# Designs tried in a protein design run: peptides against a protein of PDB entry 6B9H. Part 68

Target 1, 151 residues: chain A of PDB entry 6B9H
Amino acid sequence: AELCESLLTWIQTFNVDAPCQTVEDLTNGVVMAQVLQKIDPAYFDENWLNRIKTEVGDNWRLKISNLKKILKGILDYNHEILGQQINDFTLPDVNLIGEHSDAAELGRMLQLILGCAVNCEQKQEYIQAIMMMEESVQHVVMTAIQELMSK

## One batch from the design tools (peptide; made by RFdiffusion4, then SolubleMPNN)

Design b2_p19_8_s3 (from b2_p19_8, 10 letters changed)
Fold by OpenDDE base, seed 5:
Order: structure tokens, then sequence, then C-alpha cells
Structure b2_p19_8_s3 (fold): chain B 151 residues (1-151), chain A 19 residues (1-19)
């Protein structure tokens, strides 16, 4: 999906340690967890990150377990830190991400992470980075932000 | 188009001010 493709490009700008070249690379949640730690290391600290299992391989059950933890972390972060500024009317189906590598649902997951970035303490830096992105990718990212902030 | 580019620019500026 276009959303997933553009947000994958955005995720790659974080330069995390885990491989993040393909959609499949994101399905185990490790990249997403590392990105969240960069966004707010005080909240998504090492203790939180250690709950995400690495070396999952192709085990979709373990992928789903990781993704559920990450989704919960995002929702808790929105409630406790961001003051529920993100509209979460359509949550991603982490079962489809883990078992089927569903790009559309993965896009929705990455969109929630985008919401964390543009509302966190370092929001200005992330917004500036988005302003420097290639136009076609930038358009998708902007649309995704608008959808999150709309009531 | 030039119109689309201008709208994009304005949106980004508004976003920068809002956050």
Amino acid sequence: as target 1 above (151 residues)
Amino acid sequence: SSSREELRKRFLEQLQKYF
C-alpha cells in the first residue's frame, strides 16, 4: 500500500539497528520498538524494549505478541503523555500484520508511530524532517498526519 | 501543479506553527 511504502521510507530515516529495508522486516515489531525508543527514550526505555522478543524469525505467533505489546505502548503513550491528541478510531489489526504481512494494516501501525513523533517533545525536529522529504512521500505523510489529528 | 505545490507549502507552514 502507498501508506506503508511511504511510511517505511520515513521509518528508515531513524537509522535503527534492526534491518528495515522491506515490509517483512517490520512485521516482527523490532524496528518499530527501536523507533519508539528514539522518539521518547524516557517512556520507551530499555526495560520496555526488553519486553520485545528479538530473533523471532518467521514465527507469526511471536510477531503478533510483539505487535500487541507495541500497540499497547503506543496507546498508553497517547493517553498518559500526549493527552490523547491522536484519533485512534481505526486501530491496526496486528494479527494480519504478524500472520500475513498485511501492508495496509502495517501502514496503519506506522501511522500511529508517526502520530507519536509529531506530538512528542521533539515534534519540531520531526516536522522539519518531514518538510525535507521527497514530495510524493511527503504528501502521503502529510495526509496521514491530517487523518490522525482530525476529529 | 503549481497550485498543489503552494497548498503543500502552506499546509507544512501551518503544521509547523501548530506544533
Scores: peptide ipSAE 0.055, ipTM 0.700, DockQ to the pose 0.372
Fold by OpenDDE base, seed 3:
Structure b2_p19_8_s3 (fold): chain B 151 residues (1-151), chain A 19 residues (1-19)
Amino acid sequence: as target 1 above (151 residues)
Amino acid sequence: SSSREELRKRFLEQLQKYF
């Protein structure tokens, strides 16, 4: 999906330690967790990150477990830090991500992370980074942000 | 095009003001 591929490119700009070259690389949540830590290390601290299992392999049950923790973290962050309310019925289906590597649902997950970035303390830096992205990727990211603002 | 680039730049600048 275009959203997923563009946001994967965006995620790669964080230069996290975990492999993040493919959609499949994101399905275990490890990259997402490391990105969230970079976004707000005070909230997504080492104790939080250590709850995410790194040795997951192809175990879709473990992937889903990680993804549920990630999603909960994002929701809690939005509620506690960003002061935003998110409708649960619009949330990504982490089961489809973990079991089937569903790109559409993964894109929605990454969009939530994008929401964290553009609302965090370093929001200006992330917005400026988006200004330097390749045109096609930038367009998708801009659209994704616009959707978040319209909620 | 230069016009599209300017449009995108203005949009992003507006985002900076929004947040």
Scores: peptide ipSAE 0.063, ipTM 0.704, DockQ to the pose 0.413
Fold by OpenDDE base, seed 1:
Structure b2_p19_8_s3 (fold): chain B 151 residues (1-151), chain A 19 residues (1-19)
Amino acid sequence: as target 1 above (151 residues)
Amino acid sequence: SSSREELRKRFLEQLQKYF
C-alpha cells in the first residue's frame, strides 16, 4: 500500500532503536510505541512503554496485544491531550496487522500516529520535517494529514 | 519545479493554521 510505504519512510526519520525497515518490522508495535514516546515522552512515558512487549517474535497474539495497547494509547492521547483534534473516523484492524501484516491496516495505524505528531506540542517541528521530505513521499503524507482533518 | 514546491509549502502552511 502506498500509504503504508510512505508513512514507513516517515517513521524511519525518527531513528528509533527497534528495526523499522519493512512492514513486518512494524507489526509487533514496538517501533510505533517508541515513535509515540518521542512524540510526547511526558505522556507516553517509560511506564507506558514498558507495557509493550519487545520480544514477541512471530507470535501474532502478542503482536495484537501490543497493537491494541498502542491504539488505546493513541485514542486516549487524542482525548486527554490533543482535545479531540483528530478524528478516529476509521480505526485500523489490529488483528489483520498482527496476523497477516496487512499493509493497508498498518497504514491506517501509522496515519493515526502522524495525527499525533502534527497536533502535539512539537507540531511545528514535525510539520517542518514533513516539508523537507522527498516529493513523492511528502505528497502521500500531506494527503494523509488532510484526510485526518477533513473526515 | 519551484512552482510545485511552493504549492506544497502553501498547503502545509494552511494545515499549520488549522492545527
Scores: peptide ipSAE 0.072, ipTM 0.712, DockQ to the pose 0.473
Fold by OpenDDE base, seed 2:
Structure b2_p19_8_s3 (fold): chain B 151 residues (1-151), chain A 19 residues (1-19)
Amino acid sequence: as target 1 above (151 residues)
Amino acid sequence: SSSREELRKRFLEQLQKYF
């Protein structure tokens, strides 16, 4: 999906330690967790990150477990820190991500992370970074932000 | 084009004001 492809490119700009070259690389949630820690290390601290299993392999049950924790973290962050500024009426199906590597649902998950970035303390830095992205990727990211902020 | 770049820049600047 176009959303997933563009947001994967965006995720890669964080230069996290975990491999993040393919859609499959994101399905265990490790990259997402590391990105969230970079976005807000005070909230997504080491204690939070340690709850995410790093050696998952192809175990889709463990992937889903990680993804559920990450989704909960994002939702809690929206409520506790961001003041529910993100429109999250359509949540990703983490079962489809973990078991089938569903790119459309993964795109929705990455979109929620994008919402965290553009509303966090360092939001100005992330907005400026988006302004420097390649045109086609930037267009998708901008559209995704607009969708999140549309009430 | 320059026009597209300016349009994108203005859009993101508007988002900055919202956030």
Scores: peptide ipSAE 0.074, ipTM 0.714, DockQ to the pose 0.469

Design b2_p19_8_s4 (from b2_p19_8, 11 letters changed)
Fold by OpenDDE base, seed 3:
Structure b2_p19_8_s4 (fold): chain B 151 residues (1-151), chain A 19 residues (1-19)
Amino acid sequence: as target 1 above (151 residues)
Amino acid sequence: SMSREELRKKFLAELQKYF
């Protein structure tokens, strides 16, 4: 999906330790968790990150478990830190992500992470980074932000 | 007149006002 591919490119700018070259690389949630830690290390601290299992392999059940934890973390972050600046209008189906590597649902998941970045304490840094992105990718990211903030 | 780049930056600046 266009959203997923563009947000994958955006995710790659974080230079996390976990492999993040393909859609499949994101399905276990490890990259997403590491990105969230970079966004707000005080909230998504080492204790939180340690709850995400890294040795998942192809086990879709474990992927789903990780993804559920990440989704919960994002929602809690929205409520506790961001003051519900973004709504829970359409939650991603983490089952489809974990079991089928569904790019559309993964895109929605990454969009929520984008919401965290553009509303966090260092939001200006992330906005500036988006301004430096390739035009086609930038357009999709900007549209995704607009959708989040319009709900 | 504005370039495409300027238009994009202006759009991003408008989005910043939401945050």
Scores: peptide ipSAE 0.054, ipTM 0.684, DockQ to the pose 0.458
Fold by OpenDDE base, seed 2:
Structure b2_p19_8_s4 (fold): chain B 151 residues (1-151), chain A 19 residues (1-19)
Amino acid sequence: as target 1 above (151 residues)
Amino acid sequence: SMSREELRKKFLAELQKYF
């Protein structure tokens, strides 16, 4: 999906330790967790990160477990820190991500992370970075942000 | 639907509150 591909490009700008070159690389949630920690290390601290299993391999059950934790973390962050600034639309199906590497659902998950970035303490810096992205990618990211923030 | 230009304008307007 175009959303997933563009947001994967965006995710890659974080330069996390975990491999993040393909959709499959994101399905275990490790990259997402590391990105969230970069976005807000006080909230997504080491204790939170340690709940995410890093040695998952192809075990889709473990992937789903990680993804559920990450989704819960994002939702809690939105409520507790962001003040519910993100529109409550359809949540990603983490089962499809973990078991089938579903790009569309992964895109939805990454969109929620995007919402965290553009509403966190360093929101201005992330927004400026997005404004400097390649035009086609920027368009998708901007559209995704507007969808999140729409009323 | 919006053009790219309209999207950018609305995006910038929406982001004004962050700056």
Scores: peptide ipSAE 0.050, ipTM 0.684, DockQ to the pose 0.291
Fold by OpenDDE base, seed 4:
Order: sequence, then structure tokens, then C-alpha cells
Structure b2_p19_8_s4 (fold): chain B 151 residues (1-151), chain A 19 residues (1-19)
Amino acid sequence: as target 1 above (151 residues)
Amino acid sequence: SMSREELRKKFLAELQKYF
């Protein structure tokens, strides 16, 4: 999925501690949680991050559990902090991400994180970073943002 | 004329209306 690949590239710009080179690396939610903490460390603080299990391995049930917590965190953040500037119009199926590493659904999950970045306090910095991305990646990211804001 | 990069930046600036 082009969306997932481009957003994976975007995720890599955060330089989180967890491995984030492949789609599979993202399926346990650890990278996503660390990215969210970078986006807003006051909201996604250590207490929140500690709810995400890091020793997951290939346990798809634990992956799904993490992903559900992350999705809830994103939705709560959108409601409580962002004032619902983005809509949960198409929620990712975290079961497909955790059990099957579904790239399309993972792309939707990363799109929600993108929504957090472009609406957070440091939105201008994230927008600027997107403006500096490679053309092909930038196009996908821009269309993903547009989709979030048009619903 | 505007480059592709300038056009993309203009587009991104327009998107900020939704942020």
C-alpha cells in the first residue's frame, strides 16, 4: 500500500528508539506510541507509554491490545486536545494490523497519527518537515492530510 | 513560472486553513 509506505517514511523522520524500518516493525504499536510521545509528550507521557507492552514478539493478541490502546489514545487526544479537528471517519482495523500486518489498515492508523502531528501545538514544524519530503512521498502525505480534513 | 516544489508548498499552505 502506497499510503503505508509513504507514512512509514514519514514515521522514520521521528528517529524513535524502536526499530521502524518495515511494516512489520510497526505492527506491535511501540513505534507508534513513541512517535505520539514525541508529538505531545505532555499528553502521551511516560505513564501512557508504559501501558504499551514492549516485549510482544509475534504475539498478535498483544499487538492488537497495544494497537487498541494507541487508537484510543489518538481518539481521546483528538477529542480532548485537538478539539476534534480530525474525524474518525474511517478507523483502522487493528485486528488486521496485529494478526496479518495489513498494510492498508496500518496506513490508516499512521494517517491518524499524521492527523495528530499536523494539528498539534508544533503543527507548523511538522508541516514544514512534510514540505521538505521527497516529491512522491510528499504527495501521498499531502493527500492523506487532505482526506482527513475533507471529511 | 512556479516550480513543482513551489506549487506543492503553496498547496500545503492552503491546507493550513483546515488545521
Scores: peptide ipSAE 0.061, ipTM 0.695, DockQ to the pose 0.425
Fold by OpenDDE base, seed 1:
Parts: sequence; structure tokens; C-alpha cells
Structure b2_p19_8_s4 (fold): chain B 151 residues (1-151), chain A 19 residues (1-19)
Amino acid sequence: as target 1 above (151 residues)
Amino acid sequence: SMSREELRKKFLAELQKYF
């Protein structure tokens, strides 16, 4: 999906330790967890990160377990830290991500992480970085932000 | 008369009204 591909490119700008070249690389949630820690290390601290299993392989059950924890973390962060500035909408189906590497659902998951970045304490830095992205990718990212913040 | 880049920056600035 176009959303997933563009947000994957955005995720790659974080330069996390875990491999993040393909959709499949993101399905275990490890990259997403590391990105969230970069966004807000005080909230997504080492104790939180340690709940995410890193040696998952192709075990879709472990992937789904990680993804559920990450989704919960994002939602809690939105409520507790961001003041619920991200609008409610259809949540990603983490089962489809973990079991089938569903790009559309993964795109929705990455969109929630995007919401965290543009609302966090360092939001201005992330917004500026987005403004410097390649035009076609930037367009998709901008649209994704608008969907999250729209009334 | 605005460039595409300026239009994009204007759009992003508008988005910042939400946060």
C-alpha cells in the first residue's frame, strides 16, 4: 500500500538498530518499539521496551503479541501524555499484520506512530524533518497527519 | 505564483494548528 510504503520510508529516517528495509521487517514490532522509544524515551523507557520480544523469527503468534503491546502503548501514550489529540478511527488489525504481513494494516499502525511523533515534546523537529522529505513521500505523510488530526 | 515547496510548507503550517 502507498501509505505503508511512504511511512516505511519515514520510519527509516529514525535509524534504529533493528532491520527496517521491508514490510516484513516491521511485522514483529521491534522497529516500531525502537522508534517509539526515540520519540519519547521517558515514556517508552527501557522497562517498556524490554516487554517486546526481539528474537521472534517467523513466529506470527509472538509478532501479534508484540504488536498488541505496542498498540496498547501508543493508545496509552495518547491518553496519558498527548492529551488525546489524535482522533479515534479504525485501529489496525494486528492479527493481519503479524500473520499475513498486511501492508494496509501496517500502514495504519505506522500512522499512529506518526501521530505520536507530531504531537510529542519534540514535534517541531519531526515536522521539520517531514518538510525535508522527498515530495511524493511527503505528500502521503502529510495526508496521513491530516487524517489523524482532522475534526 | 507560489512554488510547490511553498505550498507544501503552507499546508504543514496549517496542520500545526491542530497541535
Scores: peptide ipSAE 0.057, ipTM 0.686, DockQ to the pose 0.471

## One batch from the design tools (peptide; made by RFdiffusion4, then SolubleMPNN)

Design b2_p20_1_s1 (from b2_p20_1, 9 letters changed)
Fold by OpenDDE base, seed 3:
Structure b2_p20_1_s1 (fold): chain B 151 residues (1-151), chain A 20 residues (1-20)
Amino acid sequence: as target 1 above (151 residues)
Amino acid sequence: SMAEKLKETKEFFKKLLEEA
């Protein structure tokens, strides 16, 4: 999906330790967790990150377990820190991500992470970084942000 | 047009920065 591909490109700008070249690379949640830690290391601290299993392989059950933790973390961050700025009416289906590598649902998950970045304490830096990306990617990101902020 | 989309996108993020 266009959303997933654009946000994958965005995720790659974080230069996390975990492989993040393909949709499949993101399905275990490890990249997402490392990105969230960069966004707010005080909230997504080492103790939180350590709850995400890194040696998952192709075990879709473990992927789903990680993804559920990621989603919970994002939602809690939205409520506790961001002040409910992200519209979470339609949540990603983590089962489809973990079991089938569903790009559309993965895109929705990455969209939530985007919401964290553009609303966090260092939002200015993340917005400026987005403005340096390809025009087509910027447009997709804009649309994604608008969707998140709409009620 | 592509030019219009580009202008819209640039203005969006400029405004977003102003609010940050």
Scores: peptide ipSAE 0.643, ipTM 0.931, DockQ to the pose 0.904
Fold by OpenDDE base, seed 4:
Structure b2_p20_1_s1 (fold): chain B 151 residues (1-151), chain A 20 residues (1-20)
Amino acid sequence: as target 1 above (151 residues)
Amino acid sequence: SMAEKLKETKEFFKKLLEEA
């Protein structure tokens, strides 16, 4: 999906340690967790990150477990830190991500992470970084942000 | 057009940045 592809490109700008070149690379949640830690290391601290299993392989159950933890973390972060600025009425189906590598649902998950970035303490820096990306990516990101902030 | 889309996008993020 276009959303997933564009947000994957955005995710790659974080230069995390985990492989993040393909959709499949993101399905275990490790990249997402590392990105969230970069966004707010005080909240997504080492204790939080340690709850995400890194040696998942192709075990979709473990993937889903990680993804559920990440989704919970995002939602809790939104509530506790961001002041519930993100529209969470349409949540990603982590089962489809973990079991089927569903790009559309993965895009929704990355969209939530995007919401964290553009609302966190370093929001200005993340926004500026987005503005330096390709126009096509920026447009998709814009649409994604608009959807998140709509009420 | 591509130019119009670019303008729209840039204006969006400029506004978002101002509100940050």
Scores: peptide ipSAE 0.638, ipTM 0.929, DockQ to the pose 0.936
Fold by OpenDDE base, seed 1:
Structure b2_p20_1_s1 (fold): chain B 151 residues (1-151), chain A 20 residues (1-20)
Amino acid sequence: as target 1 above (151 residues)
Amino acid sequence: SMAEKLKETKEFFKKLLEEA
């Protein structure tokens, strides 16, 4: 999926510790959790991060468990910190991500994380970083942001 | 065109920065 591919490229700019080269690498949620911690370490602190299982392997049940926690964290962050600036009318299906590595649904999850980045305290820095990316990626990211901020 | 898409994208993020 185009959305997932572009947002994977964006996720890679965070230089997290976990492998993040493929769609499969993101399906256990570890990369996403580490990215969220970088976005707002005060909210997504060590206690929150420790709830995410790191040694998951191919266990789709554990993947889904992690993904559910991450999705909840994003939604709570939106309500508690961002003032509900992210439109969550279409939530990703974490079951499809965990069990089938569904790129389209993963793209939706990464889109929510994008929403966190462009609305957080350091939103200006993340926006500027996006503006330095490949043109085609920027266009996809723009579309993704527009969807999130739509009324 | 590609040029138009690029212009649209640049203007979008410029506006987004102004609101940040």
Scores: peptide ipSAE 0.644, ipTM 0.931, DockQ to the pose 0.940
Fold by OpenDDE base, seed 2:
Structure b2_p20_1_s1 (fold): chain B 151 residues (1-151), chain A 20 residues (1-20)
Amino acid sequence: as target 1 above (151 residues)
Amino acid sequence: SMAEKLKETKEFFKKLLEEA
């Protein structure tokens, strides 16, 4: 999916420790968790991060478990910190992500993370970083933000 | 067109920055 591909490129700019080159790399949630920690380390602190299993391998059950925790974290962050600025009526299906590496659903998950970035304390920095990306990616990101911010 | 999309995107993020 174009959304997933563009947001994967965006995720790669965070330079997290976990591999983040492919859709499959993101399915265990480790990259996403590390990205969230970078976005707001006070909220997504080490204690929170430690709840995410890092040695998952191909165990899709563990992937789903991680993804559920991450999704909950994002939603809680949205409500508690961001003031419900993002649209979460359509939640990603973490089962499809974990079990089938569904790129479309992963894209929606990454979109939620994008929402965190463009609304967090360092939102201006993240917006500026996005503006430095490929124009085609920027356009997709714009669309994703517009969708998130619409109610 | 591509030019229009680029302009739209540029203006969008400019506005977003101003509101940030």
Scores: peptide ipSAE 0.643, ipTM 0.932, DockQ to the pose 0.939

Design b2_p20_1_s2 (from b2_p20_1, 10 letters changed)
Fold by OpenDDE base, seed 4:
Structure b2_p20_1_s2 (fold): chain B 151 residues (1-151), chain A 20 residues (1-20)
Amino acid sequence: as target 1 above (151 residues)
Amino acid sequence: SRAEQLRRTREFFEQLLAEA
């Protein structure tokens, strides 16, 4: 999916420790958790990150477990920190991500993370970084942000 | 056009920065 591909490129700019080159690399949630910690380390602190299992392999049940925790974290962050600035009426299906590596649903998850970045304390830096990306990526990111803030 | 899309995208993020 175009959304997933563009946001994968965006995710790669965070230079997290976990491998993040493919869609499959993101399905266990480890990269996403590390990205969220970079976005707001005070909220997504080490205690939170430690709840995400890193030794997952191909176990889709463990992937889904991680993804559920991450999704909950994002939603809680939106409510508690961002003041519900993100429209979450279309939540990603983490089951499809974990079990089938569904790129469309993964894109939706990454979109929520994008929402965290462009609304967090360091939003200016993240927006500026996006503006330095390729035009096609910027366009997709713009559309994704517009959808999140359309409420 | 591609040029128009680029312009609109740039303006979007510039506006987003202005509101940040």
Scores: peptide ipSAE 0.687, ipTM 0.948, DockQ to the pose 0.933
Fold by OpenDDE base, seed 2:
Structure b2_p20_1_s2 (fold): chain B 151 residues (1-151), chain A 20 residues (1-20)
Amino acid sequence: as target 1 above (151 residues)
Amino acid sequence: SRAEQLRRTREFFEQLLAEA
């Protein structure tokens, strides 16, 4: 999916410790958790990150467990910190991500993380970084942001 | 056009920055 591909490229700019080269690399949630910690380390602190299992392997049940925690974290962050600026009407299906590596649903999850970045305290830096990316990626990111902020 | 799309994208993020 175009959304997932572009947002994967965006996620790679965070230079997290976990492998993040493929869709499969993101299905256990570890990369996403590390990205969220970079976005807001005060909220997504070490205590929060420690709830995400890092030794998951191919265990789709553990993947889903991690993804559920991450999704909850994103939604809580939106309500508690961002003031409900993200449209969460259609949530990603974490079961499809964990069990089937569904790129479309993963794209939706990454879209929510994008919403966190462009609304967090360091939003200016993240927006400027996006403006330095390839124009095709910027276009997809723009569309994704517009969808998130649409009422 | 591609040029128009690029311009609109740039303007979108410029506005987003202004509101940040």
Scores: peptide ipSAE 0.687, ipTM 0.948, DockQ to the pose 0.869
Fold by OpenDDE base, seed 3:
Structure b2_p20_1_s2 (fold): chain B 151 residues (1-151), chain A 20 residues (1-20)
Amino acid sequence: as target 1 above (151 residues)
Amino acid sequence: SRAEQLRRTREFFEQLLAEA
């Protein structure tokens, strides 16, 4: 859960409109979608964001639907924009996130978003922002980036 | 040690910035 907690702290630095205080707040994918839009608004534009259902509540089916769209967006972004290959066998299980708020799988999803941030056009700004965070968070983020780069 | 861990983390991101 250390990965998830540290990356939740990182996600909070984006100051998105949706609530993002708890792990459960992230399970519907709305925060993730808004973060991705900030990372690359040209790719994750309003048309893309509008495909994410915002009034989900406790409906785990709708959560999973959103999360699948988020994951697809991340994968497409990596292949089309970043020119990176992602091993499908290491992808997060969005069913566990949507149905059970699984922190480990959520951490993996946030790790993919981290990969987008540190490889996007504004990578320098995001790296500098990470360097201003608490040391314990920076350490976890470092290990997460290293895992992505070693694939 | 914590000091060593902090050093390694700082150096990692400094290198990452240099390559950005």
Scores: peptide ipSAE 0.688, ipTM 0.949, DockQ to the pose 0.893
Fold by OpenDDE base, seed 5:
Structure b2_p20_1_s2 (fold): chain B 151 residues (1-151), chain A 20 residues (1-20)
Amino acid sequence: as target 1 above (151 residues)
Amino acid sequence: SRAEQLRRTREFFEQLLAEA
């Protein structure tokens, strides 16, 4: 999906330790957890990150478990820190991500993380970084932000 | 057009920065 591909490119700008080159690399949630820690290390601290299993392999059940924890973390962050600025009407189906590597649902998950970045304490820096990306990617990111915060 | 899309995208993020 176009959304997933563009947001994967965006995720790669964080330069996390975990491999993040393909859609499959993101399905275990480890990259996403590391990105969230960069966005707000005070909230997504080491204790939170340690709840995410790193040696998951191809076990889709463990992937789903990680993804559920990450999704909960994002939603809690939105309500507790961001002041409910991100609309969660259409949540990603983490089962489809973990079991089938569904790109569309993964895109929705990454979209929620994008919402965290553009609303966090360092929002100005993340917005400016997006403005330096390729225009086609910026356009998709813009649409994703609009969808999150206009509903 | 492509040029119009570019301008609209830039204006969006500039406004987003102004509100940040």
Scores: peptide ipSAE 0.689, ipTM 0.949, DockQ to the pose 0.902

Design b2_p20_1_s3 (from b2_p20_1, 9 letters changed)
Fold by OpenDDE base, seed 2:
Structure b2_p20_1_s3 (fold): chain B 151 residues (1-151), chain A 20 residues (1-20)
Amino acid sequence: as target 1 above (151 residues)
Amino acid sequence: MEEEKREKTRQFFEELLAKA
């Protein structure tokens, strides 16, 4: 999926510790959790991060468990910190991500993380970073942001 | 990418940045 591929490229700019080269690398949620911690370490603190299991392997049940926690974290962050600026009418299906590595649904999850970045305290820095990416990626990211912010 | 899309994207982020 174009959304997933572009947002994967965006996620890679965070340079997290966990492998983040492929869609499969993101399905356990570890990369996403580490990215969220970078976005707002005060909210997604070490206590929160410690709830995400890192030794998941191919266990799709554990992946789904992690993804559910991450999704909840994102939604809570949107409500508690961002003031519900993100439209979450269509939530990603974490079961499809964890069990089938569904790129489309993963894209939706990454889109929510994008929403966190462009609305967080350091949003200016993240926006500027996006503007330094390939134009094709920027266009997809723009579309993703527009979708999130649409009321 | 066509120039129109390019400019539209640039303009979007410029405006988004201005609101930040």
Scores: peptide ipSAE 0.721, ipTM 0.956, DockQ to the pose 0.829
Fold by OpenDDE base, seed 5:
Structure b2_p20_1_s3 (fold): chain B 151 residues (1-151), chain A 20 residues (1-20)
Amino acid sequence: as target 1 above (151 residues)
Amino acid sequence: MEEEKREKTRQFFEELLAKA
């Protein structure tokens, strides 16, 4: 999916420790958790990160477990810190991500993380970084942000 | 990409940045 590919490119700019080159690399949630910690390390602290299992392999049940925790963290962050600025009525299906590596659903998950970045304390820096990306990627990111902030 | 798309995208992020 175009959304997933563009947001994967965006995720890669974070240069996290975990591999993040393919859709499959993101399905265990480890990259996403590390990205969220970079976005707001006070909220997504070490205690939170330690709840995400890193030795998952191909176990789709463990992937789904991680993804559920991450999704909950994002939604709680939106409510508690961001003041419910993200419209989350359309949530990603983490079962499809974990079991089938569904790119469309993964794209929606990454879209929620994008929402965290463009609304966090360092949102100016993240917005400026997006503006330095390839123009076609910027366009997709714009559309994704518009969907998140629409009421 | 189309010039119109490029301009709209640029304007969007500039406005978003201005509100930040």
Scores: peptide ipSAE 0.721, ipTM 0.956, DockQ to the pose 0.856
Fold by OpenDDE base, seed 3:
Structure b2_p20_1_s3 (fold): chain B 151 residues (1-151), chain A 20 residues (1-20)
Amino acid sequence: as target 1 above (151 residues)
Amino acid sequence: MEEEKREKTRQFFEELLAKA
């Protein structure tokens, strides 16, 4: 999916420790958790990150468990820190991500992380970083932000 | 991409940055 591929490119700019070259690399949630820690290390602190299992392998049940924790973290962050209400009926299906590497649902998950970045304390820096990416990626990111703002 | 599309994207982020 175009959304997933563009946001994967965006995620790669964070230079996290975990492998993040493919869609499959993101399905265990480890990369996403490390990205969230970079976005707001005071909220997504080491104690929070330690709740995400890193030795997951191909165990889709463990992937789903991690993804559920990450989604909860994002929702809590939006409510507690960003003061934003997210429509629960449009949330990504983490079961499809964990078991089937569903790119569309993964794109929705990354879109929520994008929402955190462009609304966090360091939003100016993240917006400027997006403006330095390839133009085609910028356009997709724009569309993703617009979707979030319209909800 | 088309110039209009490129300009719309640039304008969007310029405005978003101005509000940040």
Scores: peptide ipSAE 0.717, ipTM 0.955, DockQ to the pose 0.827
Fold by OpenDDE base, seed 4:
Structure b2_p20_1_s3 (fold): chain B 151 residues (1-151), chain A 20 residues (1-20)
Amino acid sequence: as target 1 above (151 residues)
Amino acid sequence: MEEEKREKTRQFFEELLAKA
């Protein structure tokens, strides 16, 4: 999926500790959790991060559990911090991500994280960083942002 | 990439940045 591919590239710019080279690397939620902590470490603090299981392996049940926690965190962040600036009516299916490594649904999950970045306190820096990416990636990111902010 | 596509993308982020 083009969305997932582009947003994976974007996720890689965060230089998190967890492996983040493939779609499969993201399915356990660990990378996403670390990215969210970078976006807002005051909200996604160590206590929050500690709720994400790091030793998941190929256990899709544990993946789904992590992904559900992350999705909840994103939605709560949107309500509590971002002031409902993100359209959360179309949520990713975390079951498909965890069990089947569904790239399309993963892309939608990463899209929500993108929404956090471009609306957070450091939004200017994240936007500027996006503008330094390859133009084809920027275009996909633009489309993703537009979808999130549309009402 | 088409020039029109490139320009629209650039304008979008410049506008987004201006509002940030």
Scores: peptide ipSAE 0.720, ipTM 0.956, DockQ to the pose 0.859

